# Peptides against a protein of PDB entry 4Z63: the designs that were tried, part 76

Target 1, 334 residues: chain A of PDB entry 4Z63
Amino acid sequence: LCLGMNDLTGNIPEDLFHLKRLNLLGIQENRLSGSLSREIRNLSSLVRLDVSWNLFSGEIPDVFDELPQLKFFLGQTNGFIGGIPKSLANSPSLNLLNLRNNSLSGRLMLNCTAMIALNSLDLGTNRFNGRLPENLPDCKRLKNVNLARNTFHGQVPESFKNFESLSYFSLSNSSLANISSALGILQHCKNLTTLVLTLNFHGEALPDDSSLHFEKLKVLVVANCRLTGSMPRWLSSSNELQLLDLSWNRLTGAIPSWIGDFKALFYLDLSNNSFTGEIPKSLTKLESLTSRNISVNEPSPDFPFFMKRNESARALQYNQIFGFPPTIELGHNN

## One batch from the design tools (peptide; made by RFdiffusion4, then SolubleMPNN)

Design b2_p13_7_s4 (from b2_p13_7, 7 letters changed)
Fold by OpenDDE base, seed 1:
Structure b2_p13_7_s4 (fold): chain B 334 residues (1-334), chain A 13 residues (1-13)
Amino acid sequence: as target 1 above (334 residues)
Amino acid sequence: GSSWITSFEEVQP
């Protein structure tokens, strides 16, 4: 049953939950309100539940043990409060959980040993507190993780060295500290292609340690961290780099010539730093910008990107990396 | 001014 993208209001009729053979319930992008009924437990055949972009409130009902076939739960952009229900945090069937842009709170706890099918987790823009769950790497299929805009103070857990499944990771604006440790740990994630760390590590030094290596890194965003230092030499070995945003930091020195050697680099933002010297001539020869036919259809993170121009303006949403226009932004430097 | 990229949105009811 697909009723999304309408102007429906009120609560979901309880009788809807009598549809025991229902595999898909999509009621997203409406104005439905109230609590999400626990009677969803009656939808025992449910594979996909999309209640996103509504006005639901209250706690998410703890009935997911009665939904053994549920693979997709989308509840982003609602008013849900509380934590992730225990049954949801232990769901062996769940592939994708998207609860971004809610008011969920408390310590984030997932039973990753039970969540054997979880491959995508989006809990961005909530009110989770405490530290990052150390056991996330135990979610053996977890590829896409967005935990941005929560209050996960402290450092990236050491256990994330073993996060082999991790490909897309965002921790933007989560009060993280110790960028050196974070990068030192995350470099061990061999499948990591996208790393977004904007608005963390405030005032720290961007490490320039040649021992760091991100072989498969395609997207690196570490903007607005007030980072000091220079363009990190270790980044030059990330030959697959497509998008680099280090804007709104306090980086100094010259823009190195190797920045133009990235064959796939199509988006570069180094603006609002303190870089000096000349613009490398190599930037004028970026293959991705000179060749017309590089239509790359590559996988993107499940979580959206947002481009903010200022703190007061609504951010532009980009659902795919290649949605960004080819860009070289070097403005507002010395 | 220039922009920056992030991966979060403001809470929108």
Scores: peptide ipSAE 0.398, ipTM 0.879, DockQ to the pose 0.735; fails the geometry check
Fold by OpenDDE base, seed 3:
Structure b2_p13_7_s4 (fold): chain B 334 residues (1-334), chain A 13 residues (1-13)
Amino acid sequence: as target 1 above (334 residues)
Amino acid sequence: GSSWITSFEEVQP
């Protein structure tokens, strides 16, 4: 049953929960309000539940132990409060959980040993506090993780050295500290391709440790951190780099010539820094900008990107990396 | 030229 993208109001009719054979319920992008009924427990055949982009409030009902087939739960952009219900945090069937842009709070806890199928987690823009869950690497299939815009004070857990499944990771604006430690840990994530750390590490020095190595890194976004230092030499070894945003920092020195050696680099933003010197000639010869042959089917993060042009304006949303236009931004430097 | 990339909404509903 798909009723998304309408102007439906009120609550879900109770009789809807009598549909025992229902596999998919999509009621996203409406004006449905009130609490999400616990009677969803009656939909025992449910595989996909999408209630995103509504006006739901209250706590998410703790009935997911009665939904053994549920693989996809999308509830982003609602007014849900409380925490992740225990049954949801222990769901062995769940593949994707998206509760981005809600008002969930408390300490984030997931039973990763139980959540054996979880591959995508989006809890960005909530009110979670405390520390990052150290046991996330125990979610052995967890590939996509967005925890941006929460209050996860402190540092990236040491346990994340063992986060082998991690491919796409966003921790933007989560009050993180110690970028050196974070990068030192995350470099061990062998499958990491996308790393977004914008609005963290305020005023710290971007490490230039040549021992750092991100072999599969395609997307690196560390913008608006007031970072000091220079273009990090270790980045030159990330041969698959496609998108680099280090804008709105306090980086100094010259833009190195190796920046033009990235064959797949199509988006570069170094604007609003303190770089000096000349623009490397190698940038004018970037292969990706002269002959872009990019597969449209390349894997992308499940979480969206946002280009913030003005603090007072709504950011532009990009749902895929290649949605960004080929760009070289070097403005507002010395 | 005065933009940066992030991965979150600025305003909650």
Scores: peptide ipSAE 0.409, ipTM 0.880, DockQ to the pose 0.663; fails the geometry check
Fold by OpenDDE base, seed 2:
Structure b2_p13_7_s4 (fold): chain B 334 residues (1-334), chain A 13 residues (1-13)
Amino acid sequence: as target 1 above (334 residues)
Amino acid sequence: GSSWITSFEEVQP
């Protein structure tokens, strides 16, 4: 049953929950309000539940133990409060959980040993606090993780060095500290291709440790952190780099010539730093900017990217990496 | 430029 993208108001009719054979319920992009009924438990055949982009409030009902076939739960952009229900945090069937842009709070707790099928988690823009859950690497299929815009004080857990399934990771604006430790840990994530750390590590030094290595890194965004230091030498070994944004930091020194050696680099933003010296000639030889054929069908994160201009401005949304225009931005440097 | 990339949106009621 698909009723999305309408102007429906009120609550879900109770009689809807008598549809025992229903596999898909999509009521997204409406103006449905009130609490999400616990009677969802009656939809025992449900595989996909999409209630996103509504006006739901209250706590998410703890009935997911009665939904053994549920693979997809999309509840982004609502007014849900409280925590993740225990039955949801223990769901063995769930593949994708998207509760982005809600008012969920408290400590983030997931039973990853039980959530054996979870491959995508989006909890960005909530009110979770405390520490990053140390047991996330126990979610053995978890590939896509967005925890941006929560208040996870402290450091990236040491356990994340064992996060082998992790491919796409965003922790933007989550009050993280110790970038040296974070990078030192995350370099062990052999499948990591996208790393977004914008608005963290306030005023710290970007490490220039040659022992750091991110072989599969395609997208690195560490913008607006007021980071000090220089262009990190370890980044030169990330041969697959496609997008680099280090804008709005306090980086100094020269832009190194190796920045032009990346065969796939099509988006470079080093603006609003304190770089000095000459523009490397090698930047004029970037193959990705001179060649006509760009593969636009590469795997991308499930979470969207946003181009922000300032704190109050509405951001432009980009759903795919290649949605960004080919860019070299070196403005506002010394 | 005067922009930067992130992965979060503002809260929408």
Scores: peptide ipSAE 0.403, ipTM 0.881, DockQ to the pose 0.735; fails the geometry check
Fold by OpenDDE base, seed 4:
Structure b2_p13_7_s4 (fold): chain B 334 residues (1-334), chain A 13 residues (1-13)
Amino acid sequence: as target 1 above (334 residues)
Amino acid sequence: GSSWITSFEEVQP
């Protein structure tokens, strides 16, 4: 049953929950309000539930133990409060959980040992606090993780060295500290292709440790951290780099010539730093800018990117990396 | 530039 993208108001009729054979319930992009009914538990055949972009409030009902076939739960952009229900945090069937842009709070707790099928998690823009959950790497199929815009004070857990499944990771604006430790840990995530750490590590030094290596890194965004230091030499070994944003930091020194050696680099923003010297000639020879083949079939994060102009402005959303125009931004340097 | 990339949006009530 698909009723999305309408102007439906009120709550879901209770009789709808009598549909025992219903596999898909999509009521996204409406103005449905009130609490999400616990009677969802009656939809025992439910595979996909999309209630995103509504006006739902209250706590998410703890009924997911009665939904053994549920693979997809999309509830982004609502007014949900409380935590992730225990039954949801223990769901063995769930593949994708998207609860971005809600008012969920408390400590983030997932039973990753039980959540054997979870491959995508988006909890960005909530009110979770405390430390990052150390057991996330126990979610052995978890590939996509967005935890941006929460209050996960502290450091990246050491356990994330074992996060083998991790491919796309965003921790933007989560009050993280110790970038050296974070990068030192995350380099062990051998499948990591996208790393977004914007608005963290305030005023720290960007490490220039030659031992750091991100072999499969395609997207690195560490903007607006007021980071000090220079262009990190370890980044030169990330041969697949496509997008680099280190803007709005306090990086100094010269832009190294190796920055132009990235064959796939099509988006470079080093603006609003303190770089000096000449623009490397190698930047004029970037292959991606002379002959770009945009592959629609390349894997992309499930979470969107946003182009932010300031803290108060509405950001422009980009759903794919290649949605960004080919860019070289070197402005506002010394 | 005057912008930066991130992966979050502000809370939409």
Scores: peptide ipSAE 0.397, ipTM 0.881, DockQ to the pose 0.701; fails the geometry check

Design b2_p13_8_s1 (from b2_p13_8, 4 letters changed)
Fold by OpenDDE base, seed 3:
Structure b2_p13_8_s1 (fold): chain B 334 residues (1-334), chain A 13 residues (1-13)
Amino acid sequence: as target 1 above (334 residues)
Amino acid sequence: SSSSWITTDTPEL
């Protein structure tokens, strides 16, 4: 049943919960309000539940033990409060959990040993507090993780050295500290292609350790951190780099010539830094900017990107990395 | 643009 993108109001009719063979319930992009009914437990054949972009409030019901086939739960952009229900945090069937842009709170706890199918987790823009959960690497299929805009004080856990499944990771605006430790840990994530760290590490030095290596890194976003230092030499070994945003830092020195050796680099923002010297001539040789054949079909994160302006509450949303226009931004380095 | 940065923070609508 797909009723998304309407002007539906009120609650889900109780008779809907009699649909024991229902595999898909999509009621997203409406004005549905109140609590999400516990009677969802009656939908024992449910594979996909999409309640996103509504006015739901209260706690998410602890009924996911009665939903043994549930693979997809989308509840982003609601007013949900409380924690992740215990049955949801232990779901062996769940592949994707999206609860981005809610009011969920407390410590983030997932039973990763039980969540054997979890591959995508979006909990960005919530009120989770404490530390990053050290057991996330135990979610052996977890590839996509957005934890942005939560209050995860401290450092990236040492256990994330073992996060082999991790491909897309966002921690933007999560009150993280120690960028040197974070990069030193995350370099061990051999499948890591996207790393977003914007609005963390305030005023720290960007490490220029040549021992750091991100083999498969395609997207690096570390904007608006007030980072000091220079363009990091270790980044030159990330031959697959497609998008680099280091804007709104305090980076100094020259832009190195190796920045033009990235054959796939189509988006470069180094603006609002303190770079000096000449623009590398190698930037004029970026194949991705001269050739129309950007491979638009590459896997992207499941979480959206936003281009935010300083004074604008409105950000442009980009659902795919290749949605960004080919860009070289070097402005405001004076 | 020079006045923007990339984030994954959901903006308040």
Scores: peptide ipSAE 0.530, ipTM 0.886, DockQ to the pose 0.737
Fold by OpenDDE base, seed 5:
Structure b2_p13_8_s1 (fold): chain B 334 residues (1-334), chain A 13 residues (1-13)
Amino acid sequence: as target 1 above (334 residues)
Amino acid sequence: SSSSWITTDTPEL
């Protein structure tokens, strides 16, 4: 049953929960309100539940033990409160959990040893507190992780050295400290292609450690951290780099010539730093900007990106990396 | 150009 993208209001009719053979319930992009009914438990054949972009409130019901076929739960952009219910945090069937942009709180806890199918987790823009869950690497299929805009005080856990499944990771604006430790840990994630760390590490030094290596890194965003230092030499070994945003830092020195050696680099923002010297002539030879054939069909994160304007509360949403226009921004360097 | 940066923070609607 797909009823998304309407102006539906009120609660879900209770009689809908009598549909025991229902595999897909999509009621996203409406004005549905109140609590999400516990009677969802009666939908024992449910594979996909999409309640995203509504006005739901209260706690998410602890009924996911009665939903053994549930693979997809989408609840982003609601008013949900409380924690992740125990049955959801232990779901062996769940592939994708999206609860981005809610009011979920407390310590983030998932039983990753039970969540054997989990491949995508979006819990960005919530009220989770405490530390990052050290056991996330035990989610052996977890590829996509957005934990942005939560209050995860402290450092990236050492256990994330073992996060072999991790490909797309965002921790933007999560009160993280120690960028040197974070990068030193995350370099062990050999499948990591996208790393977003914007609005963390305030005023720290960007490490220029030549021992750092991100083999498959395509997207690096570390904007608006007030980071000191220079363009990091370790980044020159990330030959697959497509998008780099280091804007709104306090980076100094020259823009190195090796920045133009990235054959796939189509988006570069180094604006609002303190870079000096000449613009590297190699930037005028970026193959991605001179050739028409950007391979548009590369895997992208499941979480959206936002281009936030300094003077505006409004951001442009980009659902795919290749949705960004080919860009070189070097403005506002002093 | 209006100065901007990339994030994954959902903007306040």
Scores: peptide ipSAE 0.512, ipTM 0.882, DockQ to the pose 0.771
Fold by OpenDDE base, seed 4:
Structure b2_p13_8_s1 (fold): chain B 334 residues (1-334), chain A 13 residues (1-13)
Amino acid sequence: as target 1 above (334 residues)
Amino acid sequence: SSSSWITTDTPEL
């Protein structure tokens, strides 16, 4: 049943939950309100539940043990409060959980040993607090992780060295500390292609350790951290780099010539730093900017990117990396 | 963009 993209109001009629053969319930992009009924437990054949972009409130019901076929739960952009229900945090069937942009709170706890199918987790823009869950690497299929805009004080857990499934990771604006430790850990994530760390590590030094290596890194975003230091030499070995945003830091020194050696680099923002010297002539030789053949079909993160402006509450949303225009931004360096 | 940065922090809509 697909009822998305309407102006439906009120709560879900209880009689809807008698549809025991229902595989797909999509009621996204409406004005549905109230609590999500516990009677969703009666939808024993449910594979996909999409309640995103509504006015739902209260706690998410703890009934996911009665939904053995549920693979997709989308609840982003609602007013959900409380924690992740225990049955949801233990779901062996769940492939994708999206609860981005809610009011979920408390300590983030997932039973990753039970969540054997979990591939995508979006819990960005909630009120989770405490530390990052050390057991996330036990989610052996977890590829996409957005935990942005939560209050995960402290450091990236050492256990994330073993996060082999991790490909797309965002921790933007999560009150993280110790960028040297974070990069030192995350370099062990051999499948990591996208790393977003914007609005963390306030005033720390960006490590220039030649031992750091991110082999498959395509997207690095570490903007607005007030980071000190220079362009990190270790980044020169990330030959697949497509997008680099280090804007709004306090980086100094010259822009190195190796920045133009990235064959796939189509988006570069080094603006609002303290870089000095000449613009590298190698930037004029970026193959991605001279050749029209950007591979538009590469896998992207499941979580959206936002181009945030300093003075605007409004940001442009980009659902794919290749949605960004080819850009070289070097403005506002002193 | 000179006045912007990339994030995955969902803006207040």
Scores: peptide ipSAE 0.540, ipTM 0.889, DockQ to the pose 0.731
Fold by OpenDDE base, seed 1:
Parts: C-alpha cells; sequence; structure tokens
Structure b2_p13_8_s1 (fold): chain B 334 residues (1-334), chain A 13 residues (1-13)
C-alpha cells in the first residue's frame, strides 16, 4: 500500500492493521498525526514501513519482535520521542533504520550482535545524549551511519578501529572532542569513503601527522570547526578524494600543490580560512573539472548533505555527492 | 559558495 505524497490527515485507520499480508506500507509525506499505533504488530508480513515526513508523535511502539520480516523502517521527519524501542534495537531482520529529524532522546543503545542485517542507520538530528555507543562495530554489516546533530560528548570510541563495515560516516555537530584521536581511530576503518565531522572539535588543531592514512577516502567534510593548523600532509595520500570541504576554519599556510593531483576531486571548498600564498597552478589541471565523464553512478551515503549558509536558516539539500556542482571555493582567505 | 559549508545536520524547518 502506497499512500505517500498526499495531504492525508489524522490517524492511521485501525482497520489498516488488519492487512496481515501487507509487505509494503508507505504513508510518507502526509500530515498524519498522533501516536504510531502498536497495532502495526498485526502487519506480520511487513517488509517496509515508511511513515516519514508526517506529524507523528509519542514513543515508537515496542512491537518489532512481531515484525520478523521488517527490513526497512523509515520514520524521518516526525515528532517521535523516547528511545529506540528494545524490539527495534534487537531486530535481526532490519536492514535500514531511518529516524533522522525526530525528538528521540536518552542514550543510544542498539544490540548490534542481534542486528545482524543492519546496513544503514540514520539517527541524525535527534536528542540523543551521552557517548557514542562503543558496540556499533559489532553491527557487522553497518555501512552507512549518520549520528549528526546529537549530543554525543567526548571522543570517538577506540572500538571504532574495528569498524570494518563502515563506509559512510557522519558525526557533524555532535559535540565531539579530540580530532587527533578521532582521525587516529577512523583511519583503521578500511572501507571508509565518506567522513563528515563538521561543527565538532571546536578550536582544535587539525593534525598534520604523516602516519595518518585514509586510503579509500572520497569525501572529507570538516567544516566550521575553527580548526587551526595547515593543510594536512596525510590527506595527499587519499588518491581517490572527490570532495573536500575544510571551509570556515582557521587553517593557515599555503594551499599545497598536491591538491591539484587528485584526479577525481571535483568539489573543493577551502573558503573562510587564513590560507596564504598563490593559488596552486595544479588546480587548473584537475581532470574531474575538464573531463565530462564523471561517473555519476558511484555509491553515495544514504544520509543527505546540506549546504548551510551562514546568514540563512535555509540550506540546500543534496541527496548524492555528485549533486554538488563542480566547485573550487577559495574565497575569504588572507 | 564562500558563505556556506557542508553539513549533515537537518536544518530546522
Amino acid sequence: as target 1 above (334 residues)
Amino acid sequence: SSSSWITTDTPEL
């Protein structure tokens, strides 16, 4: 049943939960309100539940033990409160959980040893507090993780050295500290291609340790951290780099010539820093900006990116990395 | 643009 993208209002009719053979329920992009009924438990054949972009409120019902086939739960952009229900946090069938942009709170607790199928987790823009869950690397298929805009104070857990499944990671605006430790840990994530750390590490030094290596890094976003230091030498070894945003920091020194050696680099923002010297001539030779054949079909994170303007509450949403226009921004430097 | 940065924070509507 697909009823998404309408102006439907009120509660879900209870009789809808009598549809025991229903595999797909999509009611996204409506004005549905009230609590999500516990009677969703009666949808024992449910594979996909999409309730995203509604006005749902209250706690998410603890009935996911009665949904043994559920692979996809999409609840982003609602008013859900409370925690992740225990049955959801233990779901062995769940592949994707998206609860971005809700009011979920408390400590984030997932039983990763039970969540054997979980590959995508979006809990960005919630009210989770405490520390990052140390057991996330036990989610052995977890590839895509957005935990942005939560209050996960402290450091990236040491256990994340073992996060071999991790490919796309967002921690933007999560009150994280110790960028040196974070990068020192995350470099061990052999599959990490996208790393977003914007609005963390406030006023710290960006490490220039040549021992750091991110072999498969394609997207690095560390904007608006007020980071000090220079363009990090370790980044020169990330030969697959496609997008770099280090804007709105306090980085100094010259822009190094090796920045133009990245064959796939199509988006560079170094704006609003304190870089000095000449623009590297190598930037005029970026193959990605001269060739029409950017492979638009590369895998992207499941979480959206936002281009946020300093003076505007309005942000542009980008659902794919290649949705960003080819860009070189070097403005507002010294 | 020089007045923007990339984030994964959902803007408040």
Scores: peptide ipSAE 0.547, ipTM 0.890, DockQ to the pose 0.735

